Peptides against a protein of PDB entry 3ESW. Designs and how they scored, part 65

Target 1, 322 residues: chain A of PDB entry 3ESW
Amino acid sequence: NNIDFDSIAKMLLIKYKDFILSKFKKAAPVENIRFQNLVHTNQFAQGVLGQSQHLCTVYDNPSWHSIVLETLDLDLIYKNVDKEFAKDGHAEGENIYTDYLVKELLRYFKQDFFKWCNKPDCNHCGQNTSENMTPLGSQGPNGEESKFNCGTVEIYKCNRCGNITRFPRYNDPIKLLETRKGRCGEWCNLFTLILKSFGLDVRYVWNREDHVWCEYFSNFLNRWVHVDSCEQSFDQPYIYSINWNKKMSYCIAFGKDGVVDVSKRYILQNELPRDQIKEEDLKFLCQFITKRLRYSLNDDEIYQLACRDEQEQIELIRGKTQ

## One batch from the design tools (peptide; made by RFdiffusion4, then SolubleMPNN)

Design b2_p14_6_s3 (from b2_p14_6, 6 letters changed)
Fold by OpenDDE base, seed 2:
Structure b2_p14_6_s3 (fold): chain B 322 residues (1-322), chain A 14 residues (1-14)
Amino acid sequence: as target 1 above (322 residues)
Amino acid sequence: NNKDLVEELLKKLS
């Protein structure tokens, strides 16, 4: 009997697909109980859930995408991308073009569009007056600031004119298109929206040790790529652990299709104690939220994403980002 | 090794 290896392979693939899909079915009652108990009893888990409820969905707003695209100098951006793409000589087509687009968006955002704000300029004295600003503390938003999802306002006094300048920490990324300034939070928030506005697969990465950045899924590289708008950095996940010698405990990526612990990509040395949650519980939490985010997807979409997840997990274990 | 086999299978599925 000639073993039809092709038929066996097809059957194995079908069974494998069914097996993978079975993992993404509606959570069993026991999993729901475990999830509820975990979120109720563990503050870190509650924080991850809270972030997922915002970060996984907020950037999937078509009206915001339109506003972004209308605000950016698209002619300049595409001119620069086309110029760099023409130099590469490797006509690998549309996939590599997107990597050039992200690199140009990093350049454009940092050099032409957005400003780092350690201290605000004095509203009275004008530009380049931040050196004269003394922090007085923080307060809640006023009635105008509250319209733009402002959690806190930093207050500064000008040493030259004595006037008070408010630096509202806006969480509304559309307001950030107007203000054009902030710290890592504002940078990452708006830049995540910008990348999403180009139809890219993007994740927001939260680091427990007060930094945030993006990941972009490169079809050319066939993996998640580190993207930091503050640093104009593309595919340099080592910058925090190695270049900054930063100590870190957790890096969690939030995207429309999942929540993933990406700590292994970024924490290469100087690892802080991971004592906020049990590793098994964190893994469970991320998987549970990811399943919920995928409940409306069809079997083929679920399978493709599951294959991507598996490949990412293999990458994270191998340390092959270089 | 099982890893190489999985990688080969993934390449065939792409």
Scores: peptide ipSAE 0.008, ipTM 0.486, DockQ to the pose 0.111
Fold by OpenDDE base, seed 5:
Structure b2_p14_6_s3 (fold): chain B 322 residues (1-322), chain A 14 residues (1-14)
Amino acid sequence: as target 1 above (322 residues)
Amino acid sequence: NNKDLVEELLKKLS
């Protein structure tokens, strides 16, 4: 009897879809209790939750997307993308165009648009005076700085003129379009918004050891791709562990559709103790937040995302990005 | 291969 594998496959796909969808139903009371207990008793869990409440949704602002697109030199960007796509893209399929776009945005952002600010220039002495700046410490924002979601202001004194220069650490990415300077936080914040403004699937990756970057979901590569605006880096997840020899414990990705522990993608060596939370509790936390973020999605969207999540987990286990 | 798909799905449902 020729087993009709086609019919069996179809039936199993239906059953599998139903099974997956069942996991994304409203959380059971026991799961809610576990979640509440975890976020109330574990500071790391509370931190992840707090970050998810901001990072998963803040960049999904159409008004901000419009402001970004109006601010960037789109003609230059697309000219460069089209040029690179014309060389290679036609043979590899249309989906590769987006990879070229992200690569150009990385170039444009670092080379043409944004600046690294280790120390600010003196407001009185002008440009290229950062060498004369001595840190005095940090303080809270003033009334003007507070308008732009500023949590901390670094204070510097000019050794030349003696004047004080304030370096507000703005969290408002629209203000960063004006200031066009910062450190990894400002870079990643604005660059995440920029990528989102092009309609891309983007995650904000938080590393516990004081770094942040992005991930972009490449339709061409059919996976999440490392993107670091500070480094102008595309698909180089190894740069931290290998090139920098950085020691790391946690990398958590925050996107509109989920929160994912991506530590396995980036922590390739020199792993620090993962002692902030139990591994099972972290997995549960990320899954619970992800489930919550997907409550409004339809069954097909949930299923597609679940399939993508599963492929990512397989990738992370197998180390296929290396 | 539908056989491989069936086997994979069976593993996922297990």
Scores: peptide ipSAE 0.019, ipTM 0.530, DockQ to the pose 0.852
Fold by OpenDDE base, seed 4:
Order: sequence, then structure tokens, then C-alpha cells
Structure b2_p14_6_s3 (fold): chain B 322 residues (1-322), chain A 14 residues (1-14)
Amino acid sequence: as target 1 above (322 residues)
Amino acid sequence: NNKDLVEELLKKLS
């Protein structure tokens, strides 16, 4: 009997699509109970949920995208992208153009646009006075700082003039377009918005060990690509574990379409204990939040995203075996 | 290869 593999493949694809779609239906009562119990009993789960409620949606703001595009030197950016794209012999319309765009945005952001702030300059003494600044601690925002989603303000005293300088840690990325300075949090926050403003598929990656970065979905590479604005790094997920010899336990990616444990991409050595949550519960949590984020999507969108998720999971499994 | 696809899909559906 000649097995009609084409007919079977078509039938299996239909059944597989239906199976995948069934997983993204409204959560069963038992899943809701499990979720509620988990987020009420596990602090790490609460943190992941809280971050998802913000990071998964905050950057999908068309008004912010417009403000970003109006603020950036788009002429310079596209001139540089076009130059490097042409130099490498690529034709117009290739999916690789977006990779060149992200690389130029990394360059532009680090070299031309944003500044790293270990310590602020003294407000009284002026530029290049950060060396004279002594940290006094942190406090809550004042009334003006509070307008820009400021959670904490670092306080510094100038050793030269004795004046106090405030370094508000703004979480409003639009305010960061004005201030143009910060640490990994401000860098990643604004850079995530910048990438989103170009219509790119972007995730915010939170590392428990006090670092944050982005991932961009490259249509050319057909995968999530590591992007760190602080490091001007593209597709170098190893920099933390290998180059920095950083010890890490969790890396969680937050995007509009899901929450994903991406620890396997970045934690290549020096793994810290993953003792904050059971692995099964973390997997459940991420899947549950992802499911909620996709409730409004159509069946085709859900299926395409599920296929992408499967490919990513395969990648993450294989990466540990190399 | 549709054979390989079928085998892969069968694994996913199991």
C-alpha cells in the first residue's frame, strides 16, 4: 500500500493546528486556581507576573513611537544603514536590512545618543565632575520626578562644592529621550522602545542578577537575537557568562506575545541555584501568562506564534549541547 | 520531505 504521505501530512498538519489552538483556549478552572495559588504563594512568580503586566504592553504605544521617531536623527541612521547594507552587496528588499538597522541603532544609541551614568555630574560644578560625587543613598521621588514614573532617586554630594545632586531613576522612556543618560535599566528601557518604534518584534530580557537587555526577532536569521544597547552587542548571548564570567540564575524575556524563560540562551556557565520557583511552576507561569497575552489573537496568529515558540524551545535545548 | 514531516508531527501529537 503506497502510503500517501502528502495526504497524511496535510491531515496531520490540520490536526496539529487544532491541537495547538486547543492549548491556547481559555484556561480551565484548575489552571486558574493553580495560577492564583502560585502568584499568591511564590514571590518570584509575583515578580514575573508584575513585570509581565508592564513590560509586555507598555512599549506598544503609537504615541511614544511617534515621539521617538521625531527625536532620533533618522537621516543619519538610515544613511548609515544604507551605506553598510550596500557595502556588503545586499539588494534592496532582503530581510537582512532589519539586522543592519538594529546594528546601526545600537551604534547610534551608544555613540551618539545616550550616555552611561555611573555617577551624575555635579549640578553646580557642571560637566565632567562625576569623579567628585559621593553617593549618600537613595530616596523617593519629589513631586516633579514623580511625573515621570520615578521609583527611586540616587542622592550624591559633591566633594568640591558640597551641593547635592539628584539622579532620578526614571522609568518613563519619554523622559529618557530628554535626559539621555542612565544605567542598564534606562538604556534597555529606552532602547526597547526605540526598537519597537521601528515596528520590530522585541522582548525585554530581565536577568535576576541585576542586568537587562533586549531580544529582537530577526526575520533574516528566523530567531530571537540578543541585543544589548549598553554593550552595542548584536547576537552575542555569551558575553555575560563567558566574557564577563557573570553568575546568573534566571533570564526571563517579556514581549507583547509572551513571557519566555530564556535562561538557557545566556547562562552558559557559572549557573546559580534556580531555587526561587520550581521549574515546572515557572514553565506553567510563563505559559499561562503567554496564553493570556494571546487571547485576542486569531487562530492563524496563535498558530504562527506557537510554531515560533517551538523553534525557540528547540534552539534553547540544542544550545546547551554545544 | 513529507515523510519526515509526518514523523515529526506524529511525535508532536503523541
Scores: peptide ipSAE 0.021, ipTM 0.557, DockQ to the pose 0.851
Fold by OpenDDE base, seed 1:
Structure b2_p14_6_s3 (fold): chain B 322 residues (1-322), chain A 14 residues (1-14)
Amino acid sequence: as target 1 above (322 residues)
Amino acid sequence: NNKDLVEELLKKLS
């Protein structure tokens, strides 16, 4: 009996699609209870939920995208992208163009647009005076600073003129388009918005050990790609564990379509204890939040994203991120 | 091939 493998494959694909879609149905009462109990009893879970409520949606703002595109030197950016793309003679196909765009945005952002601020310059003495600045501590925002989602202001005294300079830690990425300076938080915040403004699939990656970066979904590579604006780094997930010899416990990616534990992509050695939550509870939490983020999507969108998720999980298990 | 696909899908549905 010639097994009609074609017919069986078609039937199994239908059943598989239905099975996948069934996982994204409204949560059962028992799952809601488990979620509520987890978030109320586990501080790490509460933190992940709190971050998801902000990071998964804040960058999906069309008005912000317009402001970004009006602020950047698009002529310079696209000129450089076109130049690099032309070198490959189009042999790799059109999808590689977006990889060149992200690489140029990394260059442009670090070299031409944004500045690392370990210490601010003195407001009175002017440029290149940060060496004269002594930290006095941090305080809350004033009335003007509070308008731009500022939680903390670092205070510095100039050793030369004695004047006080304030360094507000703004969380409003539109304000960062004006100030054009910060540390890893400000860099990642604004750069995430920049990538989103080009219509890219982007995630914000939070590391528990005080670093943040992006991931971009490359259509050319057909996977999530590490992107660090601070390092001008594209597809180098190993830089933290290997190059920096950094010890890490958790890396969580936040995007519009999901929350994913991406620790396996970045924690290659020097793993710190993962003692903040049970692994099964973290997996449940990320899946539960992801499910909620997808409630408004149609069956085809849900299925496509689920297939992408599965490929990512296979990649993470195999350690083939490079 | 469709045989491999069938085997993979059976594993996913189990």
Scores: peptide ipSAE 0.021, ipTM 0.596, DockQ to the pose 0.858

Design b2_p14_7_s2 (from b2_p14_7, 6 letters changed)
Fold by OpenDDE base, seed 1:
Structure b2_p14_7_s2 (fold): chain B 322 residues (1-322), chain A 14 residues (1-14)
Amino acid sequence: as target 1 above (322 residues)
Amino acid sequence: SNDDLVKKLLEKLS
C-alpha cells in the first residue's frame, strides 16, 4: 500500500488553510452580542474600539501620502540610505534596504525635520524664547485651529513681553508638516503617516501610561520591529521597561489589518496591574476588531496575515525579539 | 511560513 504522502500532505495543508479561514468568517450572532455588551460595559474596551476606528484607517490616505513625499527631502533621504546600504547591505540581501530606509527616516525626522516642544517660543520675541514662557492652562480651539482637528490648545504667557502664545495640539498630520513641532503624540502621528507614505506596513502602538510609538514590519527580519521617532530608536523594545524603568500595564498596536496586544514585547519588568479588562475579553476584542478589518480581503490575503499573526504570537510567548 | 513548517513536518513524517 504505497501511501501517497504527497497527496496526504496537500490534503492536510488544504484542511489547515480552510480551518484558518473559517476563523475569519463573519461573526456569529453570539459573538456580536458579546462584542456589543463588552464595549458598552467596559470603558477600556470602548477606548480600544474608538482608537481602532481612527488609527486603523486614517493613515491609508493616498492624497496624504503624496503631500508627505512632496514635503520631505527625498534626495537627501535616499542619498543617505544608498550610502549605508552600499557599506553593509549587499551581503545581507535586498530586503535590508527597507531597514536602512526606516533608520534614515528616524534620523531625518529627529535631526532635520521635526522639533520637540516642551514649551513654545514666544510668537512676539521669536526663536529660543521658550525659557520665558509660563503655562496658563489649556482651552478649546478657536475657529482657525478647529479646521485642523485640534481638541486642546495650551496657553502660555511670555515673562518678557507679557504676550500670550497659543500652542494648539493638532491631530491633523498634514498640519504637522507645516508646524513641525510637538510632543510624543504629534511625533508618532506624523511619523506613522511618513512610514505609510513609503508603502510600509506600519502599526501605531498606544501605551496606557502616556506614551506612543510605531512598529514596522521588516521583510528582512521577518517580524514587527519597534520604532520610536522621539528616541530615534529602531528595534529596541526594551528601552521603556529597562532603560527608563517605566511601569506599564498595556501596549496595543493598531494597524490597517488588525489590532494586537503587544504588551509582552515591551513590558519586561515593573508590570502594573492589568485590571481594566479580563484577559480573555481583551483577546476576544482584538480578534473581533481584526476580523472586521479583514472582511474585504481575499482568502489568500487572510491566510497570509493569519500566518504572520501566528508567528508574532509565538515570538511574543518566547520573548525572542530582544 | 506555516506552509513551510507543515511541509517540513510532513516531510519528516513521511
Scores: peptide ipSAE 0.011, ipTM 0.512, DockQ to the pose 0.109
Fold by OpenDDE base, seed 3:
Structure b2_p14_7_s2 (fold): chain B 322 residues (1-322), chain A 14 residues (1-14)
Amino acid sequence: as target 1 above (322 residues)
Amino acid sequence: SNDDLVKKLLEKLS
């Protein structure tokens, strides 16, 4: 009897799809209770939930995407992408083009568009005067600053002219298109929006030890790729643990389709205690939030994302990010 | 590919 292997494979795929889909069904009452108890009793879990409520959806704003694309020098960007793409001898239509785009966006953002701000320039003395600035502390936003989702304002005094300069820490990424300066928070916030504006699959990665970056899903590499706008870094997840010798405990990725513990990608050495939550509870939390984010998706979308999730989990277990 | 995933799953289940 010729075993129809193709028929068996199709049946297995159907059964597997059904199995996967069953995992993404509406949470059982017991899971809801577990989730509620976890977020009410564990501060870290509450923090992850709170971040997910913002970071998973805020960048999916078509109006913002339009504003970004109108603000960037798209002619320059695509000229450079096309130049580098052609130089490496790639054919038109290859998925690798998006990797070149992200690399150029990293270059453009760091070199041409955005500025690192340790200290602001003096509003009175003008450009290149940050060396004369003394921090006086932080305060709440004024009425104008409050319009742009500003949580805090850093205050500086100029040692030369004595005037006060305010450095508002804006969380509105559209305002950051105007100000074009900040630290890791502003860089990652705006750069995440920029990548999203090109229709890319992007996650915001929060590190508990006060750094933030992006991940981009490369269709060419078929994986999530580390992207740090501050460092102009593409696919260098090791830079924190190895190059910076940074100690870290948690890296959590927030995207429209899920929340994922990506700590294994970035914490290669100098691991700090993971004592904020039980590992099983963190896994449950991320899965539960991910399920909720996918409730409106169709079966095919859920299945494709679940396949992607499984590949990522395999990657993270094997340490084969490179 | 979905096929590769099924293969990997089968490898995990073996």
Scores: peptide ipSAE 0.009, ipTM 0.506, DockQ to the pose 0.199
Fold by OpenDDE base, seed 5:
Structure b2_p14_7_s2 (fold): chain B 322 residues (1-322), chain A 14 residues (1-14)
Amino acid sequence: as target 1 above (322 residues)
Amino acid sequence: SNDDLVKKLLEKLS
């Protein structure tokens, strides 16, 4: 019996593709019911859904991309990328160029562009006066601040001049191009938009324990890569659990093409109880949202993304990112 | 049949 292995392989590939594509068909009525019940009964699920409705699509704005590219010093950025690529990149192939770009954007953003703001400078006393600022609390935005998707304004009094300084926590990343300061939320928000503006495949990672960062899909490494703009960190997913000794329960990645539980990449020790949702329900939720995000894609796009998803799941199970 | 083998493999992947 001459087993035609080539014929079997071809048949396997066809059937595998069909099988994968079948998973991304319109949700069955039972899945819709399960989804609706889950988001109505589980607060964590509702939160993940709410975040997905914003974070998965907000950065896919061509007008914002143009404004970003017009605002950044592209000449400096590309000069630095080209310089580093010329040293080592030619031996590794063209795909490594995007890794150099992301590394330079991390450098540029932290060193040249954006500022960490624990406390604002006094509006009256000027630069380097944050040490004189006393927090008075937080309030809602005024009429001007409300124009820039501001949910909260931190209020500070200057101990030197007695004047009040407002620190609005803007969620409009275009406003952040002007203000050029913030904490992890503002950093990650604007940096996610910056990476997207270069045409990169990027996810926003939300950690339940009050931190946020990015992931970039490296074509060179052929995987999702940890990117933290606050830390100028590239491919260091261990920094939170190991270096910070941070306790964490959930890390959820939000991208245009899907929502993924990436907790296994970042929670290496000191895991907090995962008691907000059943593991099966979280898996279902992420898959269901991902399926919805892909409804308009063609079969080839769906298949390519599904292959990427499978590779990521294998990576997360095997712990091979180290 | 080769078809049955592929089906069994797909069932294991599901």
Scores: peptide ipSAE 0.012, ipTM 0.480, DockQ to the pose 0.199; fails the geometry check
Fold by OpenDDE base, seed 4:
Structure b2_p14_7_s2 (fold): chain B 322 residues (1-322), chain A 14 residues (1-14)
Amino acid sequence: as target 1 above (322 residues)
Amino acid sequence: SNDDLVKKLLEKLS
């Protein structure tokens, strides 16, 4: 009996695809109940849900992408990308070009475009006066600041002139194109939008221990790549745990196609207690949100993403930090 | 891709 291995292969592939697709069908009533109970009873789960409702979709705005591309010095960026790409002897059309683009965007953003702001300059005394600024605390936004999705305004007094300077913590990334300053939140927010504006697959990574960064899906490397705009860092997930000796408990990635616990990529040592949620509940939550984000996708898209997810999970389990 | 892996596995089984 000549076993038609090709036929069996095709059948196995079909059955496997069907199995994968079955996981992404509309949630059963019991799963919905579990989800609702989880987000109502667990504050961390509620926080993850709230973040997903914003971070997974906010950057998929074509109008914003246009504004970004109009604001950046694209000529400089592409000139530098092309120069470095050619220098390394790559042929045009290689998938690695996007890695060069992201690296240049990191350089451009940190060196040419955006500014770190520990303390603002005094509005009255002008540039390079931040040393004279004393924090007075934080308050809510005024009417103008509220137009730009500002949740908090840091208040500073100038020791030289006595005037008050406001540092609004804007969450509107378009406003950040104007202000061109901030801390990790503003940096990551705008940089995530910038990367998205180039048509890249990007996730926003939230760390519970007050840091945020990006991940970019490299088609060349065929994996999610750590990207930190503050650090001008590409593919250095170890910088927090090892270089900074940072203690961390959770790193959650938020993208248009899913929510993923990426803690294993970044928490290499000095792990803090993961006591905010049961591991099984967090896994369920991320899967449930991911499933919802994919409801409008076709079967082929769902299958491709599921394959990507599986590869990422294997990577995260194996602890192969390359 | 998982498809390529399945294909490669099947090629090894053939």
Scores: peptide ipSAE 0.010, ipTM 0.499, DockQ to the pose 0.100

